# Ledger of designs, part 41: peptides against a protein of PDB entry 6DSZ

Target 1, 361 residues: chain A of PDB entry 6DSZ
Amino acid sequence: NYVVTAQKPTAVNGCVTGHFTSAEDLNLLIAKNTRLEIYVVTAEGLRPVKEVGMYGKIAVMELFRPKGESKDLLFILTAKYNACILEYKQSGESIDIITRAHGNVQDRIGRPSETGIIGIIDPECRMIGLRLYDGLFKVIPLDRDNKELKAFNIRLEELHVIDVKFLYGCQAPTICFVYQDPQGRHVKTYEVSLREKEFNKGPWKQENVEAEASMVIAVPEPFGGAIIIGQESITYHNGDKYLAIAPPIIKQSTIVCHNRVDPNGSRYLLGDMEGRLFMLLLEKEEQMDGTVTLKDLRVELLGETSIAECLTYLDNGVVFVGSRLGDSQLVKLNVDSNEQGSYVVAMETFTNLGPIVDMCV

## One batch from the design tools (peptide; aimed at target 1 V41)

Design b2_p18_2_s4 (made by RFdiffusion4, then SolubleMPNN; from b2_p18_2, 5 letters changed)
Fold by OpenDDE base, seed 2:
Order: sequence, then C-alpha cells, then structure tokens
Structure b2_p18_2_s4 (fold): chain B 361 residues (1-361), chain A 18 residues (1-18)
Amino acid sequence: as target 1 above (361 residues)
Amino acid sequence: YVPTPRPATTSSSRYVFP
C-alpha cells in the first residue's frame, strides 16, 4: 500500500498582504487551492507561521480591519460558497486560527456567473459584497456581534458584470462596476442601502468604455474614483475628472492583475499574460486650495516575472508574484535598471508542480 | 525614472537586502 502522500498544492490562486498575526507584523497570505499559507515578512525573508486547510477551494481572500480591531481579520469565501471571517490568535507558542463568523451564502436559484466569484469589502467595513450569480449582488452586513454571516440579495439590472469594487470616500457604500450589454461595455456606480436593501443611483457612470475593459481599481482618497483597465487603454474617473491613456506597451498582452503600492493610491503594479510587470503612476496636481487632483497617468515597464495570477507589494520594493501557471516569485524592484534594462530582480522562486493529475494507475 | 520603491506599510524597511 503505497501511501502516496498527497502532494500539497503549489499553484497560487490568491495572495494578500496586511497585518493579520499582529498590528505590527507584516504578513503575506497565500491561497493555494484549499490551503492558506501565512508568512511574516522579515528582513531575512518570508518566515512561515501557519498553514491552514480550508474545507474547499479558496475563491475570495481579503483582509479587512473593522473599527476597533487592532489587527486585520481575514474574509474567505470558498468555491462552494462557504464564507468565514478568521482571526489569528497566539497564546505563547500556541497559534490558533479562530472563526469569528461563518455562513453559507449559496442561493438555490441563480446561474453562477461565467466570470466567476467576485468578493469585495467596503473600505469602511460596512459590508461585504459578492457577485456570485448573474443579476444578483449579495450583501453581507458586517456586524461584530454576529457569529453567523447573513446575506441578502439585491437585483442587478446589469446581468453581465465583468468586475466590481467598492469606492473610497463615499457616505454610503458605493460600488463601481464594468458590465457588458449588447451595446458594449460600460461603467456604472450604485449606492447600496442596507436599510432599504436596494440600490440607489451612484454618483457617476461612463457609457461606452473600451470594449475589452476588464478591471476596476478603486482609488483611495485624496483622488477617489476608479481606474478602468482595458486591453488598449487605462482610464481614470471620479465623477468630476476623466483621464484616459493608451500606452502602446500595454497592447501587447492583456493586463490580468493589479496591486496598490502606495496607501494613497499613487502607484499600482500591473501584471499581464506574458509575465510583464508594470508600474502605473498617478501624478498629482496640488491646487491652491490644498485639493489634490489627478494631473496625469503614466505606465512604466519594470521587467518580467512569472505570469502573475496575483501580485502583492510587501515592503522595500519587494513584491510577491503569485503564479498559477508558473513558479511564484519574490522579486525586488530596483531604482536603477540592470544591464538588460530591467528593474526587477528575482530573489526567490517557488516551484509550481502543476495540478496533481490523479493518474489512476 | 522609476520612483524609489517605498515601504507599503512601515516607515522602516523590514526587508534588508544583503
């Protein structure tokens, strides 16, 4: 009886950075199918802290800090619609991952969306939003006293949502989403009323965006608004200001992931299907009244990495490149280019052994 | 000119590259 030790999954399908183990620790959390790996980011590299088995494939993994929490909590949604909020607790040498809340958010009726599960958290931690099914937006109110995650649905008129995010700096929770209809792709916003369990008209919309617009990035204050990434263009909109760029360099391959570098939203990493790593820069203009507006957008090619499924900036120019198709990497961003013109240096590579093909021998 | 990579979360760089 050869006990084939089930090989641990190596393909990365999600990663996040935050303060999960403590307020002071910087963590990297990596989702590998049903496994969650927790690291502390140290001067010497990644220190493994805990590995957690989940009862299902991780589909959503987001860190958030409710008002009055000293450290981040972790929201996980599985592909089978099991939701949980996890907390890290350490008591001496004992490390426990505690479930603060859980629930199943599956609906009996609905077609699962073809673009997969989207999970987002309001920046003010008022709610979690889920796009699971076409024509529905699921809301989980965030209440500290509830151990059971309860959700309700709001009907979306827009049946084919491509991507959705919560905006920053909104009095009410406000979503911004790209959707497709027979006329093309569009951007729309809705305010989410918890009280009335309905959508109200959002602050702005942009009809007829680029046909291949695929991603929404919510931009924090002071800029606010959103970045819309397409195949050929990157656009910014906040209701008052619109700016678009079409850098030729992004046309070569589809941008598939992004990560914010600066807390104020001045820089974003972008990864494409060829493993090219870009920096998106938001240039500021300070007005005489002290208001900050977007002056320009710029894209710079940094170098090449493994094809990123997810990106996360750690610290001091170190980036984790989570790859599903290739080896995951820790890379260093340098100020100066190397002899090849690259600003990216691989620090560590994590071998991806691919899907365990159950060869029934 | 690629802007100097700044720490995302901490004022002090935790990654000291050898």
Scores: peptide ipSAE 0.020, ipTM 0.523, DockQ to the pose 0.041
OpenDDE base, seeds 1, 3, 4, 5: peptide ipSAE 0.020, 0.017, 0.019, 0.010; ipTM 0.459, 0.527, 0.523, 0.493; seeds 1, 5 fail the geometry check

Design b2_p18_3 (made by RFdiffusion4)
Pose (drawn by RFdiffusion4):
Structure b2_p18_3 (pose): chain A 361 residues (1-361), chain P 18 residues (1-18)
Amino acid sequence: as target 1 above (361 residues)
Amino acid sequence: AEEEEREKAWEEKAEEAE
């Protein structure tokens, strides 16, 4: 027999922003399935540079440039457990994606968990963290000689884990995650020590959270902390400081995705399965000592995009809506809600044959 | 200048889409 592709996969599973081609090259990297697309934000709009193709299902796609690098290094993990670090190199008139490092990190003894694979990277590029199997948190230290991607497992007493994030602004690598056991689910803090390959007690107390907490957001440096998005209550956790708001405007649909807007983290974008687009706010309270603190949380609806699996703010009030169940599109957010109450205006839609349920000739 | 040209081109495109 023989199989060919009549149409490339059109559903968008992941999208990230960063400086990948050169410095201050606003790149939009879209993950389909076995395809990877790279764009440069130009005055024209989204203009591509190179559409590559891998022998794997892209499950984790994150960008970073470690201590003393020219440009961001891309990291990709295949669902069959193929990890690689890539680098866009246009040194010649052509384009080559050099593979700085690669290595298979499958464990012969783990069970894949509900909520699938999670790939997190340290705020200061200390390590790559993986949550492939239940009870096993895998660490991949980041240096130069680790070109044959080596790794080691830590053990995780917390068995059923929902979402994991690296916290910003800590004494060393610290992890914030939501896990489930009997008596609801909670949030616990750990410290990753890649010198002893162990877990140390985390920065702050273990808190009880909402029963359906589904997302953890890594809050940047000026504020620090973690934002947890459940079904009905949006909570902020940072040591002893704690804020939460529970607008009934949200419970109608589960919040699925989030995206950081400002570098400060004062504004965030949220998405519903009903196709909404929220703005999560962390309002500021600059005090007498020239320091900045955070006072409250406010969520107010912006309008509606398509159902988003990925979400990314590009530039000049424009957001790329990566849709898996429908057409991915380009959106302009305006201060003046011109028509109705939707601050959202569609600019460009991308044909997505979506989940093909049935068909005929 | 390049930033102003970009912003202007995106606003014109949004108006055309409307």

Design b2_p18_3_s1 (made by RFdiffusion4, then SolubleMPNN; from b2_p18_3, 9 letters changed)
Fold by OpenDDE base, seed 2:
Structure b2_p18_3_s1 (fold): chain B 361 residues (1-361), chain A 18 residues (1-18)
Amino acid sequence: as target 1 above (361 residues)
Amino acid sequence: SEEARRKAALEEKAKKAL
């Protein structure tokens, strides 16, 4: 049986931006099933640098910069639980993607979670966290000298985790997650003890959130905490401050992806199931003591795009809209709206030929 | 507004969970 994969995959299932090729280059990395595409973002658009075949469907793709690295490393987890850390190396015209570390993180025992694979990296690069199976949180310690990715499991009492992130500004690695139980959906935090290989009580929890709370956004300092996105509401919590908004405009379609625009977490792009693109804004209040607190949350409709599976803000108001269901787009955000009230202009469209149905002929 | 009433209801719900 010759599986003639006659066409390259075109459906996007993940995208990230960062400094992977060099410290100075802004990169866009696109996951298309088993394929990784690497671009440099230029004033002229996306310059292709390398395409990499992976030994499985990419399920997680995250850039991170450990202490003493000049550029970002790439963590990839496949749907078959093959994990690797990749480094870009260029020597003259020779471009190599080097595996710094690898491992298989599959468990022999466990029910794969219905909400799929979640992979997260601690902002301080202390560990990788994986939700692969119900009732387990897998930890991969990040050790620079270790070529073999070793993992351990911590038992999670909350069986139905919806989404999870590491928080910023925590002395110990701290996760924040939305989970479901028979009473509804809740938010909880845990500190992750690498030494004891257990969870400690986190700084805060929020019981009985919105029933359709689906996403956690970790907010960087100075705000800290997390944003919880539901069907009808967007909430912020950091242990000391709680804020909620319920803008009617988000009720029309489910928000399915997000991306941070500003490094300080002042703005986020949100994409919904209708291809609407929103800006979430965090309004600052400066206190007399020089502390910065969150004053309010605001949502603005920017315009319409292809239905985003993933979003990434590049630079200068340029956004990549990675689509699985439609054509991916490079779009420009403008300060002023057009005659139709849209702030979004399509710059480039990347045709999605759909899933290659492997017809076994 | 209806939004202000929902915000207040969510804030009251959060205060009961603290």
Scores: peptide ipSAE 0.045, ipTM 0.697, DockQ to the pose 0.012
OpenDDE base, seeds 1, 3, 4, 5: peptide ipSAE 0.024, 0.000, 0.000, 0.000; ipTM 0.633, 0.405, 0.264, 0.270

Design b2_p18_3_s2 (made by RFdiffusion4, then SolubleMPNN; from b2_p18_3, 11 letters changed)
Fold by OpenDDE base, seed 2:
Structure b2_p18_3_s2 (fold): chain B 361 residues (1-361), chain A 18 residues (1-18)
Amino acid sequence: as target 1 above (361 residues)
Amino acid sequence: SEREAARAALEAKAAAAR
């Protein structure tokens, strides 16, 4: 009997930061296939708190705080469409991960999207949105007393959604998405009616964006709107203001991940397929009436890391670089560059032993 | 600058698409 000690997965496929263990703790949550690792971020580094086995590969992992919750809850969707909302509970030395709600959100009819599973949460915690299948947007209403995650579908006319986010500062839950049709790629918005279970016309659209537009970033207030990232360009739109930049430095490699640094959306980390780490900066202009408008966009090269699958800004210039293809890293962003012009210093490296191909024999 | 020219081209393209 060879006890094949099942090697723990090391490739990172998702990471999030927030206040999951308590209202005061800053956590890093790392998804490694079927494993969730929970850390507390400390001055000394990452302190492991708990590891959780999931009933499938984690496809979506998002923290959110419903009204009246003292700390963040965790939404997980697996690749087999098992959804759950998890809560951390500690009673003395006893640590429990409580399933507050669960459900299977698989449809019997639908073409799974080739771009994979997208899961998003409304900033006001009114709903979860899921793009699982072409031509469908699944909605899970968030209700405090519901232990069973029930979902409904809204038909999308746009069959080829590339990326989707909920916008901030909208009276009704509003999605912004990049989609492709025979004429190219476009950006559209829809309001989501929970009552009528339909889409209403959103506040704005932008036809004929960059052909390789691949990511939507929802920007918090006071700016609002969205950033659209392409191969050659980064654009901002909020319905009233449009701004575009095409910094030559981003053309060299495709940007594949992003993470918000500042709560107000003034800075974002960007990672590309070569492991380059960038800062995207939103320059503000304060008007005489006290309104804040976007003045400009700027991109700065910070340095090089492992190829990021996901990025999380933690605190004090510390960034976790979650890598699927290489070693994950904890890196420090410095104010001053080194002799090579890099602002990035590796603090810790986490060896990636590669994908455990579960050879189901 | 090349950046300003690229920005102006993208802004012009977006203005034409409105």
Scores: peptide ipSAE 0.028, ipTM 0.608, DockQ to the pose 0.013
OpenDDE base, seeds 1, 3, 4, 5: peptide ipSAE 0.014, 0.005, 0.000, 0.022; ipTM 0.509, 0.440, 0.276, 0.564; seed 3 fails the geometry check

Design b2_p18_3_s3 (made by RFdiffusion4, then SolubleMPNN; from b2_p18_3, 7 letters changed)
Fold by OpenDDE base, seed 3:
Structure b2_p18_3_s3 (fold): chain B 361 residues (1-361), chain A 18 residues (1-18)
Amino acid sequence: as target 1 above (361 residues)
Amino acid sequence: SEEERRRKALEEKAAAAK
């Protein structure tokens, strides 16, 4: 019996950075279909720590730190709607990935959304939100002692949600989402009541955004609000302030992924379908009263990489480019451009062998 | 610039949608 060791998946479908192994370690976590790879980011590069086989294709992978936890926990949702919260535990040389909580969040009734599975975590770790099906928003309350992930649905009037995030700095958990109706695409907010299991009116809305508005970025405090990325425009709204830019350079290819560089949300990496890497900059204005307001948005072309499925800023200008269609990369962002005007230098390339065709023998 | 004109048009559109 030749155990044909199935080739390990190489296509990246998710990546996150945080402090998963310890409070001090900077980790890169990479999702490759059913495989989770855990690295420590070092001055010498990526040190592999652990590989974990998951019971299904990873559809959502998010780090979060509940109050009282010293390090990040990992939320995973599979394409088969198995949810878990994972903890890294090391005891000497023994490394264990502990399931803190688990559950199946599949509904018997619902149309799976065309934009796929969206999973988001409230910045204050009050709940997980899931858009799995049209017209439903699933909520998983986060409770420290609950080993069973229980979920409930709230009905969304908006059937065609494109993207959704939790906002920062909200008294109640508040979602911001782009949705499509017959009149176009719009942005709306809802407060989520855990008690009443319903939506309340959110702080703001913006009707008739760009027709191709596709992504929501929640902006941390002090700015708050959200960035909406379209094909032709990038907009910001926080209830009080609206800003828009329409740089011609972003029209050439659709932006498909983003990652926050600065903890305060001053910079974001953007990747498009041609492998162009951009920096989105939030320009600040200090007011005479000491309040900081958002003055403007700017986009800069950094260079070209593999086509990113996901991006994550590590540290010291190093970025991991997770690619599904091409080779994944570690790239360095330089302060100065090269002769071609690129700020991007490839440090390491991870060969993508393509989709593992599960040959059903 | 074309960008500034588009920015202004988006701002005006957003202001009208409030």
Scores: peptide ipSAE 0.066, ipTM 0.774, DockQ to the pose 0.013
OpenDDE base, seeds 1, 2, 4, 5: peptide ipSAE 0.017, 0.005, 0.008, 0.006; ipTM 0.410, 0.363, 0.365, 0.355

Design b2_p18_3_s4 (made by RFdiffusion4, then SolubleMPNN; from b2_p18_3, 7 letters changed)
Fold by OpenDDE base, seed 1:
Parts: C-alpha cells; sequence; structure tokens
Structure b2_p18_3_s4 (fold): chain B 361 residues (1-361), chain A 18 residues (1-18)
C-alpha cells in the first residue's frame, strides 16, 4: 500500500509576523495555499508549533490586536470568500486554534477585481476592509461579541482600485487608495462611516501620480500619511507634506512587495521581480517645537534573494522571504557588506517543489 | 542596539549614494 502522502504545498503565498501564540512569543505565520504554518522565532531559528488546514486557498492573512487583547488575533479570508478570526490557545501541552468569528462575504452581484482580493484592517481595529469587486468596498465591523462576521458594501465611484490601505492616526477609519481612470492613476482618501455606511471626504488627494503606481504603504505616527510606490518613483504624502524620489535603481525591476521594519515606519523592506531586496528609509527631522517631519526618502540595495511574494522582518535583522516562484529563505541583514557588496546572507532555504497540481482524481 | 547600528550604517550608505 503506497500511502501517497499528499505532497504538502511548498509555495508561499503570504506571511505575517506578530504575537499570535502569546504576548511574549514572536511568531512567523506562513500561508501555503490551504495550509497555515505557525512558527515561534527563537535565537536558534524557527521552531514549528502547529500547522492548520483551511477550507480553501488563503487569500488574505493579517494579524491584529483589538483593545484589551493580550495577543494578536488572525484574520483569514479564503479565495472562496470564507472569512474567519482565529485565536491561539494553549493549555499546558494542548494547543487549539479557536474560531472567534466566521462568515461568508461573497456577493452575488459584482465583477471580481482583476487585481485580486485585497484585505486590510484598521490600525485601531474598528473594521476590516475588503476590495473584492470593482466599484465596491466591503466593511466588516469588528465587534468582540459577534461570532458571525457580517459585512456591508459601500459603493466606490472609482471602479479600478489598484491598492488600498487604512491610514494611521485618523479619528475615523480612513482609507487611502490608488485608482486608475482614463486620465491616469490617482490617490484618494475616504473616511468610512460605520454609522451611516457611507464614505465621507478624506483629508487629502493626489491626482496624476505615476502611471505605474501600484502600492500604498500606510505610515505610522509620527509621520502619518502614505507612501506610493511606482515603477520609477516613490512618493510620500500626508496632506501637508509631499516628497518624491526617483532612484534609477528601482527602474530595473518592478517592486512587488513590502514590509515595515520599524514600528514607527522609519524603514521598509522592498522586494522586486528580480529578487533584489531594498531598504526604504524615512529620514526624520526634529523641529524646534518637538514635531517630527519627514526630511528625505532613500532607497538602498541590500542584496539578492529568491523572488519574494511576501516579506516579513522578524527580529535582529532576520527576514523571512516567502517565495511562490522560488525557494523561500530565512536571511540575515548585516551591518557590513560582504566582498560582493551584499548585506544579505542566507541562513536557511526552504525548497519549493512547485505548484502541486491538485489532480482531482 | 544592533538594529540602531544597522540603521545608522544604512543611513550612512544612503548618504554616500547621493
Amino acid sequence: as target 1 above (361 residues)
Amino acid sequence: SEEERRRKALEEKAKAAK
């Protein structure tokens, strides 16, 4: 009896870092198609804790910490629009993943967006936002006592949203998004009213951004605002301050993923389609009044890795490079470059055996 | 911290690239 052990998926399609198992543990969570792998980050490396099977391909995976929770909760959305909020519970040696809430958020009406599913969480944990369909923004209010994830739609006038994030430091939940119209690509903000179930005018907009603007990064306080990444340019806007750079090095390959390194948003990892790893740096200027403003943006080439589908900074300069097309890697960022000018050293490589063709026999 | 040292080194490299 050949037990054909169904080959586990090895291609990574998402990763996130946070405190999921406890308040003290640093975790790496990896999405591999229908599987969630949970690791504890230790001084010795990644310690596997649990693997969880999901009822569908993971499309969104985000950690969030509601007020009064000691550890992070996990939001998952599948490609079949099954949403859940998961909690890790350990009692002695017994490890359970508990579903706090679940729901199906599929609509019967709407064109699925060509840019795929986008899921975002308000930094203050007031709501989850979903861009599933063109011209619709779905909102899931976050309520602690609600075991059933109920959502409502708000109509977007902007039919072609490229990327969207919630901003930090906003009195009301505020989204910032890149959209395309016949005139080009633009950035807009909206406040989301949970009460009225509508958009209000956001704090700022920027018309006519770079034609290939593809990503929005929400920047934490004290800077606030957003970074817009294009093919040729990186721009910052917070309503009051605008800054743009066009470093020639980013023109060579499209930046496809990012991850925040510093909690204050001073540094971001960027990965491109050639497997180049960059650091984006936000230089601060302290004003005489004690206010902190953005002085400059810089991009530095760190080195080369596998082509990242997702990046996550762990700790002590260790980065997980989640790859769909190649081998995933655990890499160390060094202070000093090697003889080749690289700051990146591979610590561990995780072989990608390629897409498991689910031959439905 | 090692992180602050790394940040400073990257900031210094970024200054040298300009």
Scores: peptide ipSAE 0.016, ipTM 0.408, DockQ to the pose 0.047
OpenDDE base, seeds 2, 3, 4, 5: peptide ipSAE 0.000, 0.008, 0.000, 0.009; ipTM 0.348, 0.378, 0.337, 0.374; seed 3 fails the geometry check

Design b2_p18_4 (made by RFdiffusion4)
Pose (drawn by RFdiffusion4):
Structure b2_p18_4 (pose): chain A 361 residues (1-361), chain P 18 residues (1-18)
Amino acid sequence: as target 1 above (361 residues)
Amino acid sequence: LATAEEEEEFWEELEEAL
């Protein structure tokens, strides 16, 4: 027999922003399935540079540039456990994606977990963290000689884990995650020590959270902490400081995705399965000593995009809406809510044949 | 493209409009 592609996969599973082509090259990297798309934000709008194709299903896609690098290094993990670090190199008149490092990191003894694979990267590029199998947190230290991507497993006493994030602004690599056991689910803190290959007691106390907490947000450096998005209550956790708001405006649909807007983290974008688009706020309270603190949380609806699996703010009040169940599109957010109450205006839609359930000729 | 100061002012005006 023989199989050909009549149409590339159109559903968007992942999208990230960063400086990948050069410095201050606003790149939008869209992950479909086996395809990877790279764009440069120009005055025209989204203009592509190179659409590559891999021999795997892109499951983790993150950007970073470690200590003393020219441009961001892209990291990709295949669902069949193929890890690689890539680098856009336009040295010549052509374009080549050099593979700085690669290595298969499948464990012969783990069970894939509910909520699938999670790929997290250290705030200061100390390591790559993986959550492939239950009870096994995998660490991949980041240096130069680790070109044949080597790795080691730590053990995780917490068996059922929902979402994991690296915390900003800590003495060393620290992890914040939501896990589940009997008696509801909780949030616990750990420290990753890649010198002893162990877990150390985390920065702060284990808190009880909402029963349906589904997302953890890494809050940037000026504030520090972690934001946990459940079904009905949005909570902020940072050591002893703790804030939460529970608007009934949210419970109608589960919040699925989040995206950081400002570098400060004062503003965030949220998405419903009903197709909404929220703005999560961390309002500031600059005090007498010239320091900045955080006072409250406020969520107010912006309008509605399409159902988003990915979410990314690009530039000049524009957000790329990566839709898996429908057309992905481009959106302009305006201060003046011109028509009705929707601060959201569609600019461009991308044909997504969506989940093809049935068909005929 | 927008500058950092133009983006900051835009986001502050949008927050106030909420």

Design b2_p18_4_s1 (made by RFdiffusion4, then SolubleMPNN; from b2_p18_4, 7 letters changed)
Fold by OpenDDE base, seed 3:
Structure b2_p18_4_s1 (fold): chain B 361 residues (1-361), chain A 18 residues (1-18)
Amino acid sequence: as target 1 above (361 residues)
Amino acid sequence: LASEEEEKKYLEELEESL
């Protein structure tokens, strides 16, 4: 009996930061195919806490904190449409990852979307939204006592959704999405009615955005609204204010991932297909009435890393660069540039041994 | 033609599934 010690997957396909192990611990969670790795972020680096095998390839991994939870819960959706909500429990030295809720969210009818599975969580934890299939938006209501993830579909008229997020600061759960039609790409918003199980008209729309608009970033309060990332442009819209920039530097390579640095949405990391790391900065303007509005958008090149599949800001200028194609990295963002003009210093590199070819012998 | 008919059929199947 050759116990082929199946090589552990090393390619990163998702990463998130939050408070999963405790309210106080900062965690890095890394998805590597069917494996979830949980780390505590320390001053000395990443401390491994637990590795968990999932019943399928992780397609969505999001931390969220329902009202009255002291720590974050983890939503996972697999590529086989198995959904679960996980909780970390520790009792002395015993560490358990418990399933609080689970369900299969696969539909019998549906064309899998070309942009793959998108899973999003309402910032107020009212629902999970899933774009699995063209023309459908699946909603999972988040109820405290629900051990079974019940979902329903809402018909989405826009068949070719590129990206979707829940907006912040909305009375009702509100999605913002980029979609493509024969006329180009557009941005639209919908309110999601849990009661009626339908979409209501959202607060705003923006027709005819950049043809290569590929990502939506929901911006927290006080700014609110969304950032739309394209190939050539970055735009902001919140219903009242519109801003657009077209920094030439982003045109060189497609931005493929982002992560919020500041809780208030003042800064975002952007990664492109060449491994360039950018900072997107939201410049505030304080109005005489004490309202904060977006004054300007700025992009700054920080340096070069491995090609990011995902980015997550940890703390103290440390960023985890999750790479599928290359080695994952811990990098330090410095205030001052080096002689080459880079603000990025590699702290640690995690060797990617490539895709585990499951040789089904 | 084929793509439009396939899309129409897909939409009909979606509406029946709701």
Scores: peptide ipSAE 0.494, ipTM 0.899, DockQ to the pose 0.009
OpenDDE base, seeds 1, 2, 4, 5: peptide ipSAE 0.479, 0.484, 0.485, 0.474; ipTM 0.895, 0.896, 0.896, 0.904

Design b2_p18_4_s2 (made by RFdiffusion4, then SolubleMPNN; from b2_p18_4, 8 letters changed)
Fold by OpenDDE base, seed 2:
Structure b2_p18_4_s2 (fold): chain B 361 residues (1-361), chain A 18 residues (1-18)
Amino acid sequence: as target 1 above (361 residues)
Amino acid sequence: LASAEEEAAYLAELEKSL
């Protein structure tokens, strides 16, 4: 009887950073299939705190801080549509992960979207939005006292949503999304009415974006708006200003993930399918009235890493590269390049043992 | 891409579920 010790999954399918264990701790949370790993980021590296088994494959993992919470809460959605909000609680040496709220958000009617599950949280923590099925946008209102996650659907006329985010600085929760129709790919915005349970017209739209536009980045204030990433171009739009760049360096390989470096949205990490790591920079222009506008966009090649499924900027130029296809890495971004022109130095590598091939014997 | 007819049928089912 060979007890095949079920190897723990090593392939990373999501990562987030925030203050989950305490208000002061910087955490890295890593999703590995059904496993959640919680680390504290230290000057010496990643300190493991706890591993949590989830009741399914993690499809969405997002940190958020409702008004009046001292630390971040964790939203998880599984591939089987089990939703929960988790809180970290430590009492002396005892560590508990508490379920604040839970629910199943599966619908009886709906075609699962080809681009998979998308989960987003309003920056003001008014709601969670879920794109689970074509033609539906699911809303979970965030209420502090609600132990049961209640959701409702809004019909989305655009059937083929590629990516969606909540915008910053909007009076009402506002989504920005890339969608595909027979005419190509487009960007649209909708305001979400919690009261009426419907979409209202959003502040702007951009028809006929790049055919391979695949990602939306919501940009914080003072810039606001969104960045749209394609195969050949990166575009910015905020309703008043449009800017596009087509740096030749990004055309070589598809950008597949991003992460915000600066809280004000001045810099983003970008990872492509070849494991190249880029910095996207938003250049500021201060107007005479004290308003800040976007002057320009720049992309800089930083170096090479494992092929990122997800990227997370931690602190002090340290980045976690979560990889599904290769080894995950902790890397340092340097101010000066090495002799090869790379700004990236590997600090730690986490071996990916690959998928457990169930050998049906 | 689903045919326009298939999309219309799917949307009609979604509307009944709302």
Scores: peptide ipSAE 0.477, ipTM 0.916, DockQ to the pose 0.010
OpenDDE base, seeds 1, 3, 4, 5: peptide ipSAE 0.465, 0.474, 0.473, 0.471; ipTM 0.911, 0.905, 0.912, 0.915

Design b2_p18_4_s3 (made by RFdiffusion4, then SolubleMPNN; from b2_p18_4 with T3S E8K W11L E13K)
Fold by OpenDDE base, seed 3:
Structure b2_p18_4_s3 (fold): chain B 361 residues (1-361), chain A 18 residues (1-18)
Amino acid sequence: as target 1 above (361 residues)
Amino acid sequence: LASAEEEKEFLEKLEEAL
């Protein structure tokens, strides 16, 4: 019996950056189907630390740091609805990935949503939210001592959620989501009551957004609120302020992924279906009372990369471009553009061998 | 890895160039 060592998956379907191995290490975590690759970001490039086989295709991968943890924990949800919280531990040369908590969050009833699995974490680490099925929002309360991930459902009146995030700076966990109804696409917010297991009215809503509004970006303090990415427009709302831009350059191809560059949410990377990489800039205005408000939004073309499934800013202008359709890349952002006006230089390319056809022999 | 200050300066210079 030749155990044909099945070729490892090369197509990237998720990436995240944070401090997973230690408080000091900057890590890149890459999801390749059922494989999790863990790297340390160094001045010399990516140092591989560990590869982990998961019991299913990774559908959600998010880093989060509960209060009192020195480093980030990793939440993973598989396409088979297996949820786990992972911790990295190293003892000398021995590296262990420890399951802190696990659970299956599959429902017996419900229509799987057409936009796939969405998993989000409250910035204050109070809960995990999951949009798995139409008309349901699943909540996993985060408790430090709980080894079993227990979930409950809250009914959503909005059946066709496109994207959802938790907002920053909210007293209660608050979601912001784009949904579609017969009248178009809209943005709404809800507070999530863990106690009552229900939604309360959120701080704001915006009816009749762009018809192709597809992504929500939760903006950290001091700005707060959310950015809504469409096909033709980018909008910001925080309850008190609304801004919209319609840069012609984004109409050429659909923006499909984003990543925050700055901890304060002043800059974001955007990737489109043509492999164009953009910077979204939040221009600040300092008021006389010392409050910082959003003045304007700007989108600038950085250059071209592989078609991103996911983006993550690492450090010092280095970006990881995770690609499903093409080769993944490490790219460097430069202050000076090249002769073609590109600010992007490829540093390293990771060959994508395409879908592993599991030849069942 | 760049210091937080070097990172800030880099991003500010990039933003000024854009």
Scores: peptide ipSAE 0.609, ipTM 0.941, DockQ to the pose 0.931
OpenDDE base, seeds 1, 2, 4, 5: peptide ipSAE 0.603, 0.605, 0.609, 0.608; ipTM 0.938, 0.940, 0.940, 0.941

